# Ledger of designs, part 220: peptides against a protein of PDB entry 4HTP

Target 1, 231 residues: chain A of PDB entry 4HTP
Amino acid sequence: SQTVASHVPFADLCSTLERIQKSKGRAEKIRHFREFLDSWRKFHDALHKNHKDVTDSFYPAMRLILPQLERERMAYGIKETMLAKLYIELLNLPRDGKDALKLLNYRTPTGTHGDAGDFAMIAYFVLKPRCLQKGSLTIQQVNDLLDSIASNNSAKRKDLIKKSLLQLITQSSALEQKWLIRMIIKDLKLGVSQQTIFSVFHNDAAELHNVTTDLEKVCRQLHDPSVGLSD

## One batch from the design tools (peptide; made by RFdiffusion4, then SolubleMPNN)

Design b2_p29_4_s1 (from b2_p29_4, 16 letters changed)
Fold by OpenDDE base, seed 1:
Structure b2_p29_4_s1 (fold): chain B 231 residues (1-231), chain A 29 residues (1-29)
Amino acid sequence: as target 1 above (231 residues)
Amino acid sequence: SMEEEYRKLWAELMEEIEEREEEEKELEE
């Protein structure tokens, strides 16, 4: 079945997240999220114009924006150290070189940017001169690859995990990889609360999530901002 | 194709956001 996520570039979500992170004020952060959400809803209406009973929702994007609330997908089993080693191998970085050491020792301040402890930012600067300017993945494709990683982690298939990670990395810009890393580690550092994200999505979203703890159900049942829980 | 039409629709929606963002930056400068 056709989904909005199958048409939306992952790059556009990442650009939105970057704008949110760079914004200083709460109001500006909310505006950037709202603009993306409104675009998603407009596209949904066009895509499903002749189909009333669809299960398609904002869930594919929401689970990437609030990855700590993921309950459908099992653990990835991926840590910063694993990613560091993968990048060193993939980029053929000298093991004793500055860039390899930055990735391995990401918790130690080594640079002028104050990014100590944020592996995703350190990775971004290493990747920026080496990666594509624009990625080719949709939100659906990103979720499919993440599902594969989680499934293969459960099955203890390390080789297949590496394969899926390589597909993500080779088809993503440095900026997209920064955000992808944060999604995998489950810390986006947006500077807005979970409650703020829910409040922008739907007035009843926080309440429904508190009761169900089911992010997909929240996105599906509260897809229309004008229809409440009591309706 | 229908796929190309949907690609264009999303691109237009993103372009509208980018244009508004550029206008806001110009007003803050």
Scores: peptide ipSAE 0.619, ipTM 0.905, DockQ to the pose 0.777
Fold by OpenDDE base, seed 4:
Structure b2_p29_4_s1 (fold): chain B 231 residues (1-231), chain A 29 residues (1-29)
Amino acid sequence: as target 1 above (231 residues)
Amino acid sequence: SMEEEYRKLWAELMEEIEEREEEEKELEE
């Protein structure tokens, strides 16, 4: 069955997240999220116009926005040090070079930008002059690759994990990779709370999540913002 | 193709967001 996530570029989610992160005020952050969500709902209505009972929902995006609430995927088994080594290899960075050392020593404040401890930001600056300007992945494809990584980590298939990571990296811009890293590490640094995200999504979302702890169920049952839990 | 129609629809929705962002910036300046 067709899903909204199969049509939505991952780049557009990343651009939205970037806008949210750069926004100073809560109201502005909320606006950016709401605009993306409303676009998703409009697209859903168009895509499923002739199908009343679909299981498709905002879940594919929501699980990337709130990765700490992920319960379907097992652990990725990926740390910053692994990614650093992978980037050094993939980009053929000199091991004793400035960029390789920045990636490996990401916790040490060496730069003027205050990015100490934020591996994703350090990676972004290394990747920006070296990577694609625009990625080609959809949200569904990103989720499929992340599912593959989690599954292969559980199965201890390190070679297949590397393969999926390489596919993610080679098909993503520097900005998309910044956000992808944050999704994998489960720290988006958006400056908005989980409760705020739920409140924008649906008035009953926080309550339903507190009871069920099932993000997919929350997204499916509360897909329509006008239909409540008691409806 | 249906795929191209959906691609255009999403692109239009994103363009509308960009237009609103530009309008908001102009009002704040």
Scores: peptide ipSAE 0.618, ipTM 0.905, DockQ to the pose 0.853
Fold by OpenDDE base, seed 5:
Parts: structure tokens; C-alpha cells; sequence
Structure b2_p29_4_s1 (fold): chain B 231 residues (1-231), chain A 29 residues (1-29)
């Protein structure tokens, strides 16, 4: 069946997350999230105009925005050190070169930007001059590749993990890869709380999540902001 | 194609967001 996530570019989610991160005020951060969510809902209504009983929801995006609440996927088994080595290999970086050393020693402050300890930001600056300007992946495709990584990690198939990671990397911009890394590490650094994200999504979302701990159920049951838990 | 129509619809929704962002920046300058 057709899903909203199969039509939405991953780039557009990343652009929204970037706007949220750059915004200083809580109100501005909320506005950017709300605009993306409203666009998703409008698109959902158009896509499913003739089908009222669908299981499609905001869940494919929500699980990327709140990756620490993921319960469906198993662990990725991916750390910053693994990603650093992969990027050095993929980009053919000299091992003793400045960029390779930045990736490997990401915890040591080497630059003026205060990005010490943020591997995703360090990776972004290394990738920016070397990667595509715009990626080609949808949100659905990103989730499928992440599912593959988690499944293959459980099966201890390192070669297949590498294959899925290479597909993610080669089809993504530097900005998209920055956010993808943060999703895998489960720390987006948006500057807004989980409670704020839920409150913007639906007034009853935080309560339902506290009871069920099921992010997909929250997104499906509360997909309409005008319909509450008591309805 | 129906797929192209949906692609255009999403692009239009994103363009509306971008236009609002440009208007807000112009007001802050």
C-alpha cells in the first residue's frame, strides 16, 4: 500500500530538523516542526482521499525525530569509530591526513567551531565538499535501510551492514548524512524536549505514549489533532 | 502519472514553507 513516507524526500525532513536546530527560541522551533507536520497531514489526506481505513501515519518520520523511543528495531551496533573508519575508506582519505584524524579524534577539540565531541558535525564538514548537493532517498527508503542494518547486526552479517551503510551514504547529501548519523547515535540535539514534540503532534500524545510506550500506536490513534483519546 | 502528481503536490507544500521563511527573513533585515 502507498504511504506518505514513500513520497516524502528524506532531504525535506533534514532541512526541517536543520531549521529547528538553528532556531534560538522555543516558539520558532515549534513553528518549523508544525509546518512540516501540517504538510504531512495535508499530503496524507490527498493520498488517502478514497481510503478512510488506512494504517499509514506520521510514525515513519516520528521514529527518526525521536530515535531514543525506537522499540521496533534492534540495535544497529554502529558507533562513531566504525563510521569514521568507513568514511576514511569510502572517501579514500589519507590515514595521516587532517580529515581522517578529525574523524578518528572527534572528541579532541581541533578546530575553532566548538564541535568537539559532536561526530555528526565533524563528519558534515568533511563531507560537504565531497558529497552530492541533494540526496535521492525517501523517508521510507531510509527506514528500510535502517531496518536492514539492525537485522543484519543481529545476524552478525557485517558485509551486509556495510552494503546498507554505503547505500545510505552514497545517496545522501552532507546535511542528510549529518542528521542520519544523529539518528543512528540517537541524539538529534534539536533543543526541544520530547514533551514539546508530542504536544505539537497531539495534546494527548504524551499521555498515550506514557501508557503504551508504543510510538506507532501513538501516531496511528492520534493522527487527527481534533480527535482525542476519549473520542 | 499519478506519482508525478504526488511529487508535485509535496514540492508545492515545501515551496509554501520556503516562501514564508523568506518573508520572515526580509522582515528581520
Amino acid sequence: as target 1 above (231 residues)
Amino acid sequence: SMEEEYRKLWAELMEEIEEREEEEKELEE
Scores: peptide ipSAE 0.620, ipTM 0.906, DockQ to the pose 0.817
Fold by OpenDDE base, seed 3:
Formats: C-alpha cells, structure tokens, sequence
Structure b2_p29_4_s1 (fold): chain B 231 residues (1-231), chain A 29 residues (1-29)
C-alpha cells in the first residue's frame, strides 16, 4: 500500500534529528521536530486525498525517533563491537590503524573529540571521508531492513543480518549512518524527552501511550492533532 | 508520473524548511 514513509528520504529524518541534537534550547528542538511532523502531515493529506480510511500514520518515523518504545520489532542483537568489526572489514581499515582502534576502543578518550563513549559519533568521523554524501533509502526501506535484521537475529541467521546491514551502510551517508547506529542501539541523545516528543505530536499522545504502550496505535489514533481521544 | 509529483512535493516541503534554517542562521551570525 502507498505510505508516506515510502516517499520520505531517510536523509531528511536524519537532517531533522541532527538539527534537534545541535539545538541548545528546548524551543528550538521542538521547532525542528514540529516542522518535520507538519511536513509529514501535509504530505499525508496530499497522498491520501481521495482515501479517508487509511492506516498510514507517522508510526514509521516515530518508531525510529523513539526506538526504545519499539514493541513490534524484536531485538537486533547488534552491539557496538559488532558494528566496529563490520566497519573495519567493510572499509578495509588496517587493524592496527588509528581508525580501527578508534572504533574498537570507542569508550577510551582519544583526545580529538569530546565524543568518548559515543560510538555513533566516532563512526561518523571515520565514515565521513569514506561514504556517500547523500543516501538513497526511504524511511520505509530503512524499516524494512531493520525488520529483516530483527527477524534474522531471532532466526540466528548471522549471514543475513550482515547482508541487511551492508545494504543499510552502503546506501547511507555518514550522517545517516550515525543516526542509524543510534536507532539500532536505541539511544538518540536528542536532548529532548519522550514526553516532549509526544506533546508535540499530540496533546493526548503521552496518555494514550501510557495506557496502551502501543506506539503504532498512538500514531494512528492521534494522527490528526485536532482530534482528541474523547472525540 | 504520480511518483515524480510526490517526490517533488516532498522536496518542496524540505526546501521550505532549509530556507527557514538558512535565514535563522544568518540572523544568529
């Protein structure tokens, strides 16, 4: 079925997340999220202009923004050490080289950037000179690949996990990979609370999520910001 | 094509955001 997520570049979500992270004030962080959300809603209205009863919602994006609330997708089974090894292999980095050591020892301060302990940031700087400037994946395609990873992890198919990871990596910019890593690890470090994200999405979102713990239901039922739970 | 129209629509929405961001950065400098 036709979905907004099938048309929205993953790069645009990542750019939004980057803006949110870089913003110092809560108000600015909220603004960046709101602008993306409003664009999504406008696009939804255009896409579904002739279809009133659609199940399409912000859920494909929301589950990437709040990955800790994911309940549909099983565990990825991916850790920083696995990603480090994968990048060393993929980028053909010398094992004793500076970049390989940075990835493997990401918790050790290297003195170059205040990014000690943030694997995604360390990976970003290693990837930046080596990756495409612009990715080609949509939000739908990213979710499909993540679903594949989770499914194959459950099935203990390590080779297929690697295949899906390679597809994600090879079709993503360094910036997109930074955010993808954070989504997989389930720590975006946006500097804005879950409550704030929900409040911007819909006034009743936090309440509905607290009752249902179903992020898709929250996104679907509260798609229209003007229609509340009591309506 | 319909796909091209939707691609253009989303691109326009993102361009509007980028323009606002550039304007804000220029004001902060």
Amino acid sequence: as target 1 above (231 residues)
Amino acid sequence: SMEEEYRKLWAELMEEIEEREEEEKELEE
Scores: peptide ipSAE 0.618, ipTM 0.905, DockQ to the pose 0.793

Design b2_p29_4_s2 (from b2_p29_4, 13 letters changed)
Fold by OpenDDE base, seed 1:
Structure b2_p29_4_s2 (fold): chain B 231 residues (1-231), chain A 29 residues (1-29)
Amino acid sequence: as target 1 above (231 residues)
Amino acid sequence: SESQRLREQWRELMEEIEEEEEEEEEERE
């Protein structure tokens, strides 16, 4: 079945997240999230105009925005050190070179940007001059690859994990990879709370999540902002 | 195809958001 996530570029989600992160005020951060959400809902209505009782929802995007609430997908088994080694290999970086050392020692302040401890930002600056291609992945494709990583981690299939990671990396811009890393590590650093994200999505979202702890149910049951839990 | 039309509609929506943001950045400068 066709889903909104199968049509929405992952790049557009990443651009929205970047805007939210750069915004100083809470109101501005909320606006950028709301604009993306409203566009998603408008697209959903157009896509499903002739179909009743669809299960499609904002869940594919929401689980990437709130990755700490993921319950369907098992652990990735990926840490910053593993990603650092993968990038060094993939980019053919000299092991004793400046960029390789930045990735491996990401916790040590090495640069003027104050990015110490944020592996995703360090990776971004290493990738930016090397990743010239616009990303081509949809939100659905990103989720499918992340599902593959989690499944293969559970099965201890390290080679297949590497294959899926390479597919993500080679089909993503430097900006998309920055956000993808943060999704995998489960720390987006948006500067907005989970409660704020839920409040913008639906007035009853925080309550339903507190009871169910199921992000998919929250997105599906509260898909329409005008229909409450008591409805 | 209908899918192509919908993808184009999404692109137009995102371009509108980008234009609005550029206008707001210009107004703040």
Scores: peptide ipSAE 0.237, ipTM 0.745, DockQ to the pose 0.759
Fold by OpenDDE base, seed 4:
Structure b2_p29_4_s2 (fold): chain B 231 residues (1-231), chain A 29 residues (1-29)
Amino acid sequence: as target 1 above (231 residues)
Amino acid sequence: SESQRLREQWRELMEEIEEEEEEEEEERE
């Protein structure tokens, strides 16, 4: 069955997250998230117009926005040091070069950007002049690749993990990779709380999540903002 | 196809959001 996530570009989610991050005020951050969510709901209604009993929901996006609440997929087994080495290899960076050293020593940046300890930002600046301007992945494809990584990590298939990572990297812009890294590390640095994200999604979302700890159930049961838990 | 139409509608929605943001940034400067 077709899902909204199979049609929505991952780039559009990343652009939304970038806007949220850059916004100073809570109200602006909420607005950007709400606009994306409303667009998603409109698309859902159009896509499923003739199908009332669908399991499709905002879950594919929500699990990327709140990656710390992920319970379906197991641990990726990916750390910043692994990504640094992968980028050095993939981009053919000189090991003693400035960019390679930035990636490896991301915790002690000597650079002017003040990105101390933010591997994703350091990676972004290294990738920006070297990567595609626009990615080609959908949200569904990103989730499928992340599921593959988690599954292969559990199975100790390091070669297949690398393969899936390479697919993610080669089909993503520098901006998309910045956000993908943050999703994998489970720290988006949006400057908005989990509670705020839930409150914008649905008034009952935080309560349902506190009881169930199941993000997919939250997204499915509370898909319609006008229908509460008691309904 | 219906899927192509829906994808185009999504693109249009996202373009509208981008245009609104550009207008808001210009109003703040």
Scores: peptide ipSAE 0.248, ipTM 0.750, DockQ to the pose 0.781
Fold by OpenDDE base, seed 2:
Formats: sequence, structure tokens, C-alpha cells
Structure b2_p29_4_s2 (fold): chain B 231 residues (1-231), chain A 29 residues (1-29)
Amino acid sequence: as target 1 above (231 residues)
Amino acid sequence: SESQRLREQWRELMEEIEEEEEEEEEERE
């Protein structure tokens, strides 16, 4: 069955997240999230116009926006050091070069941008001159690759983890990779709370999540913003 | 195809959002 996530570019989610992060005010951050969500719902309605009882929901996007609430996937087993080494290899960076050292020593402020401790931002600047301008992955494809990583981590298949990571990296822009890294590390640095995200999604979302702890159920049951829990 | 049409509609929606943001950025400068 077709899903919204199979049609939505991952780049568009990343652009939305970038806008949210750059926004200074809570109201602006909320607006950018709402616009993406409304577009998603509109697309859902168009895609499923003739189909009742679909299981499709905002969940594929929501689990990337709130990665700390992920319960379906097991741990990725990926840390910044692993990613640093992978990028050094993939980009053929000199091991003693400035860019390799920036990636490996991401916790130490070495640059003018004040990005100390934010591996994703450091990676972004290294990747920007070296990567595609626009990625080709959909949200569904990103989730499939992340599922593969989690599954292979559980199975201790390091080679397959690397393969999936390479697919993500080679098909993504520097901006998309910045956000992908943050999703894997489970820290988006959006400047909005989980409560705010839930409140924008649906008035009852926080309550339902508190009871169920199931993000997919929250997204599915509260897909329609006009239909509450008591309905 | 219907899928192509829907993808195009998504693109149009995203372009509208981008245009609105560019306008707001210009108004803030």
C-alpha cells in the first residue's frame, strides 16, 4: 500500500527541521512544524481519498522528529566516533588533516562557529563542499535504512550496518546528513519541547502518549486533529 | 500517473512554504 512517507522527500523534512532550528521564537518554530504537518495531512487525504481504514499516519515523520520516543527500533549502536571514522574513509580525508581531526575531536572547540560538542554541525561543514546538493531519499527509504541498521546491530552484523550507512550518506545532501546524524544520536536541538510538538500535532497527543507510550498509536488514533480521544 | 501528480502537488506545497519564508525573511531585514 502507498504511504505518504513513500512520496515525501527526506530533504523536505530536513528543510523544515532546519527552519525550526533557525527560528528564534516559539511561535515561529510552531508555525514551521504546523505547515509541514498540514501539508502531510493534505497529502494523506489526497492519497487515500478512496480508501477507508488506512494504517498510514504521520508516524514515519514523527519518529524522526521525536527519536527519543522511538520504541519500535532497537538501538542503532552508532556513536559519533564511528561516524567520524566512516566519513574519513568515505571522503578519503587525510587522517592527520584538519577535517579528519575536526570530526574526531568534535567535543573540543577548534573552529569559529562555536559548534563544540555538536558532531552533526561539524560533519555538515566537512560534508557541504563534498556532497550532493540535493538528496534522493524519501522518508520511507530513510526509515527502512534505519530499521536495517537497528536490526543488523542487534544481529551484530557490522558490515551490513556500514552498507546501510553508506546508502544513507551517498544519497543525502550535507544538510540531510546533519539531521540524519541528529536523529541517530537522538538529539535534534530544535529548541522546542516534546510537549510542544505533541500539542501542535493534536490536543490529546500528550495524554495518549503518556498512557500508551506508543508513538505509532498516537499518530494513528489522533491522525485527524478534529477527532479527540473521547470521540 | 496519480503518484506523479501527488508528488508534484507535494512539491508545489513545499515551494509555497519556501516562498512564504523568503518573504518573511525579507520583511525581517
Scores: peptide ipSAE 0.247, ipTM 0.749, DockQ to the pose 0.778
Fold by OpenDDE base, seed 5:
Structure b2_p29_4_s2 (fold): chain B 231 residues (1-231), chain A 29 residues (1-29)
Amino acid sequence: as target 1 above (231 residues)
Amino acid sequence: SESQRLREQWRELMEEIEEEEEEEEEERE
């Protein structure tokens, strides 16, 4: 069945996250998230106009925005050091070169940008001059690849993990990869709380999540902002 | 169709977002 996530480019989510991160005020951060969410809901209503009782929801996006709340997908088993080595190999970076050393020593301030300890930002600057300007992945395709990584990590299939990571990397811009890394590491650094994200999504979202701890149920049951838990 | 119109509106919204991001990046260079 067709889902909203199968039509929405992953790039569009990443651009929204970038705008949220760059915004200084809470109100502006909320505005950018609300605009994306409202567009998603409108597209859902149009896509499913002739279909009743669909299971499609904001969940495919929400699990990427709040990756620390992921409970369906198993652990990726991916750390910054593994990603650094993969990028050095993939980009054919000299091992003793400036960019390879930046990736390996991402915790040490070596650059002027103040990005010490943020591997995703270090990776972004290395990738920006080398990667595609625009990615081709949908939100659904990103989630499918992340599911593959988690499944293969559980099965201890390191070669298949590498294959799925290469598919993500080769089909993504530098900006998309920055956000993908943050999703995998489970730290988006948006400057807004989980509570704020839930409050914008639905007034009862935080309460339902506290009871169920099931992000998919929250997204499905509270898909309509006008329908509460008591309805 | 209504779905086509909404896909176009989504695209227009994302293009506006991209233009704003490009302007902000140019101001930082």
Scores: peptide ipSAE 0.149, ipTM 0.699, DockQ to the pose 0.258

Design b2_p29_4_s3 (from b2_p29_4, 17 letters changed)
Fold by OpenDDE base, seed 1:
Structure b2_p29_4_s3 (fold): chain B 231 residues (1-231), chain A 29 residues (1-29)
Amino acid sequence: as target 1 above (231 residues)
Amino acid sequence: SMDEEMRKLWQELMEEIREKEEEEKEEKE
């Protein structure tokens, strides 16, 4: 079945997240999120114009924006050290070189940017001169690859995990990989609270999530901002 | 094709956001 996520480029979500992160004020951060959400809803209405009672919702994007609330997908089993080693191998970085050491020792301040402890930012600067300027993945494709990683982690298939990670990396820009890493590690550093994200999505979203702890149910039941829990 | 039409629609929606951001920057300068 056709979904909004199958049409939306992952790059556009990442650009939105980057704008939110760079914004200093709460109001500006909220505006960027709202603009993306409104575009998603408009697109949903156009895509499903002749189809009633679809199960399609904002869930594919929401689970990437609030990855700490993921309950459907099992653990990835991926840490910063694993990603560092993968990048060193993939980019053929000298093991004793500056870039390899930055990735391996990401917690130690080595640079002027103050990005110590943020592996995703360190990775971004290493990747920027080496990667594609624009990725080719949709939000649906990203979620499919992440599902594969989680499933293969559960099955202890390390080779297949590596394969899916390579597909993500080779089809993503440096900026997209920065955000993908943060999604996998489950820390986006947006500077807005979970409650703020829910409040922008729907007035009843925080309440429904507190009761159900089911992010998909929240996105599906509260898809229409004008229809509340009591309706 | 329907897929091409949907792709164009999303691109238009994103372009509208970019245009508004550029206008807001110009007004603040």
Scores: peptide ipSAE 0.605, ipTM 0.903, DockQ to the pose 0.938
Fold by OpenDDE base, seed 4:
Structure b2_p29_4_s3 (fold): chain B 231 residues (1-231), chain A 29 residues (1-29)
Amino acid sequence: as target 1 above (231 residues)
Amino acid sequence: SMDEEMRKLWQELMEEIREKEEEEKEEKE
């Protein structure tokens, strides 16, 4: 069955997240999220116009926006050091070079940008002059690859993990990779709380999540912002 | 194709967001 996530570019989610992060005020951050969500709902209605009972929801995006609430996927088993080594290999960076050392020593404040400890930002600056300007992945494809990574980590298939990571990296812009790294590490640094995200999504979302701890159920049951839990 | 129509629709929705952001910037300047 067709899903909204199969049509939505991952780049557009990343651009939205970037706008949210750069916004200083809570109201502006909320606006950017709401605009993306409203677009998603409008697209859903168009895509499923002739189908009343669909299981499709905002869940594919929500699980990337709130990766700390992920319960369907097992652990990725990916750390910053693994990604650093992978990037050094993939980009053929000299091991003693400035960029390789930045990736490996990401916790040491070496730069003027105050990005110490933020591996994703350090990676972004290394990747920006070297990667695609525009990625080709949809949100569904990103989720499929992340599912593969989690499954293969559970199965201890390191070679297949590397393969899926390479697919993600080679089909993503530097900006998309910045956000992908943050999703994998489960720290988006958006400057908005989980409660704020839920409140924008649906008035009853925080309550339903507190009871069920099921993000997919929250997204499905509260897909329509006008229909409450008691409805 | 249905896929092409859906792709265009999403692009239009994203363009609407961009246009609104540009209008808001112009109003603040």
Scores: peptide ipSAE 0.605, ipTM 0.903, DockQ to the pose 0.931
Fold by OpenDDE base, seed 5:
Structure b2_p29_4_s3 (fold): chain B 231 residues (1-231), chain A 29 residues (1-29)
Amino acid sequence: as target 1 above (231 residues)
Amino acid sequence: SMDEEMRKLWQELMEEIREKEEEEKEEKE
């Protein structure tokens, strides 16, 4: 069955996350998230107009926005050092070059930008002049590739992990890769709390998550913002 | 095709967001 996530470009989620991160005020951050969520709900209603009993929900996006709450996937087994080595190889960067050293020594402040310790931001600046301007992946495809990485990590198939990572990287812009790295490392740095994200999604979302610890159940049961836990 | 119609719908929804952002910037300038 078709899902909303199979139609939504990963680029549009990343653009929304970028807007949230750049916004200074809580109210503005909330507005950007709400606009994306409302668009998702409108699209869901149009896609499923003739099918009332669907299991499709905001879960494919929510698990990328709140990756620290992921319970379905096993561990990726990916660290910043692995990504650094992969980028050096993929981009054919000189090992003694400035960009390779930035990726390997991401914790050491080498530049004027207060990006010390943020591997995703360092990677972004290295990737920006070298990558596609627009990616081609949907949210569903990103989740499928992340599932593959987690499964292959459990199976200790390093070659297949590399294959899935290469597919993610080669089909993504520098901006999309910045956010993808943050999703894998499980730290988005949006400047809004988990509680705020849940409160915007649904008034009862935080309570239901505290009881169930199941993000998919939260997204399915509370898909309609007008229908509460008591109905 | 239904897929093309759905693709256009999502693009329209994203364009509406962009237009509102541009209007808000123009009002602040």
Scores: peptide ipSAE 0.605, ipTM 0.903, DockQ to the pose 0.897
Fold by OpenDDE base, seed 2:
Structure b2_p29_4_s3 (fold): chain B 231 residues (1-231), chain A 29 residues (1-29)
Amino acid sequence: as target 1 above (231 residues)
Amino acid sequence: SMDEEMRKLWQELMEEIREKEEEEKEEKE
């Protein structure tokens, strides 16, 4: 498809999110998000230079950055315990081994990294020595797989859910999987508020979202930062 | 191909971000 999301590597979004998370100051966090967003907009303009009135927008990325605001996609039906069991199986981890126990008991402090309660961080350290260094998925492909998971969850097709999860896992780095897990669980831990994300995206974004509760409409209508709701 | 051009463009945009970050780091050191 002729969308920005079909060209943007998921790895680049994850790298941006990682930079935001590691940044201590609000201003630095905002800068990293703004740089990615500006790149997206520049790319959009280049991709669609000969096509006016496209429906393409930042929505494919925004719905991953603000997964708690997802309204189009149904529930995944995936919890940390399910992911733990899946990783143990997929990575062929000994069930009584240290790594399997870390995943299953992710809420219990193991005393090493202080990552207790953050399943994604626990998973990252388990995955880092075992996974690809660079993933191959685009943002569009990630969204397609997540759509498949949600659809199959609704249809109670557990085997197909597993298949889509396997595809996500096998085509993603440890860092990408860390962020993917957080997207599925709907807690990115960026250290910036939803309001901050909206304010960086567009001055009217928070207001429009409050009225419509439609993240896609927000992204589409406010694609141009210079064009407001009243324009 | 258009796809190759678009891939290069995105890579260039990401590289510009990285270069700026490196420059800022060097200025602080």
Scores: peptide ipSAE 0.610, ipTM 0.905, DockQ to the pose 0.890

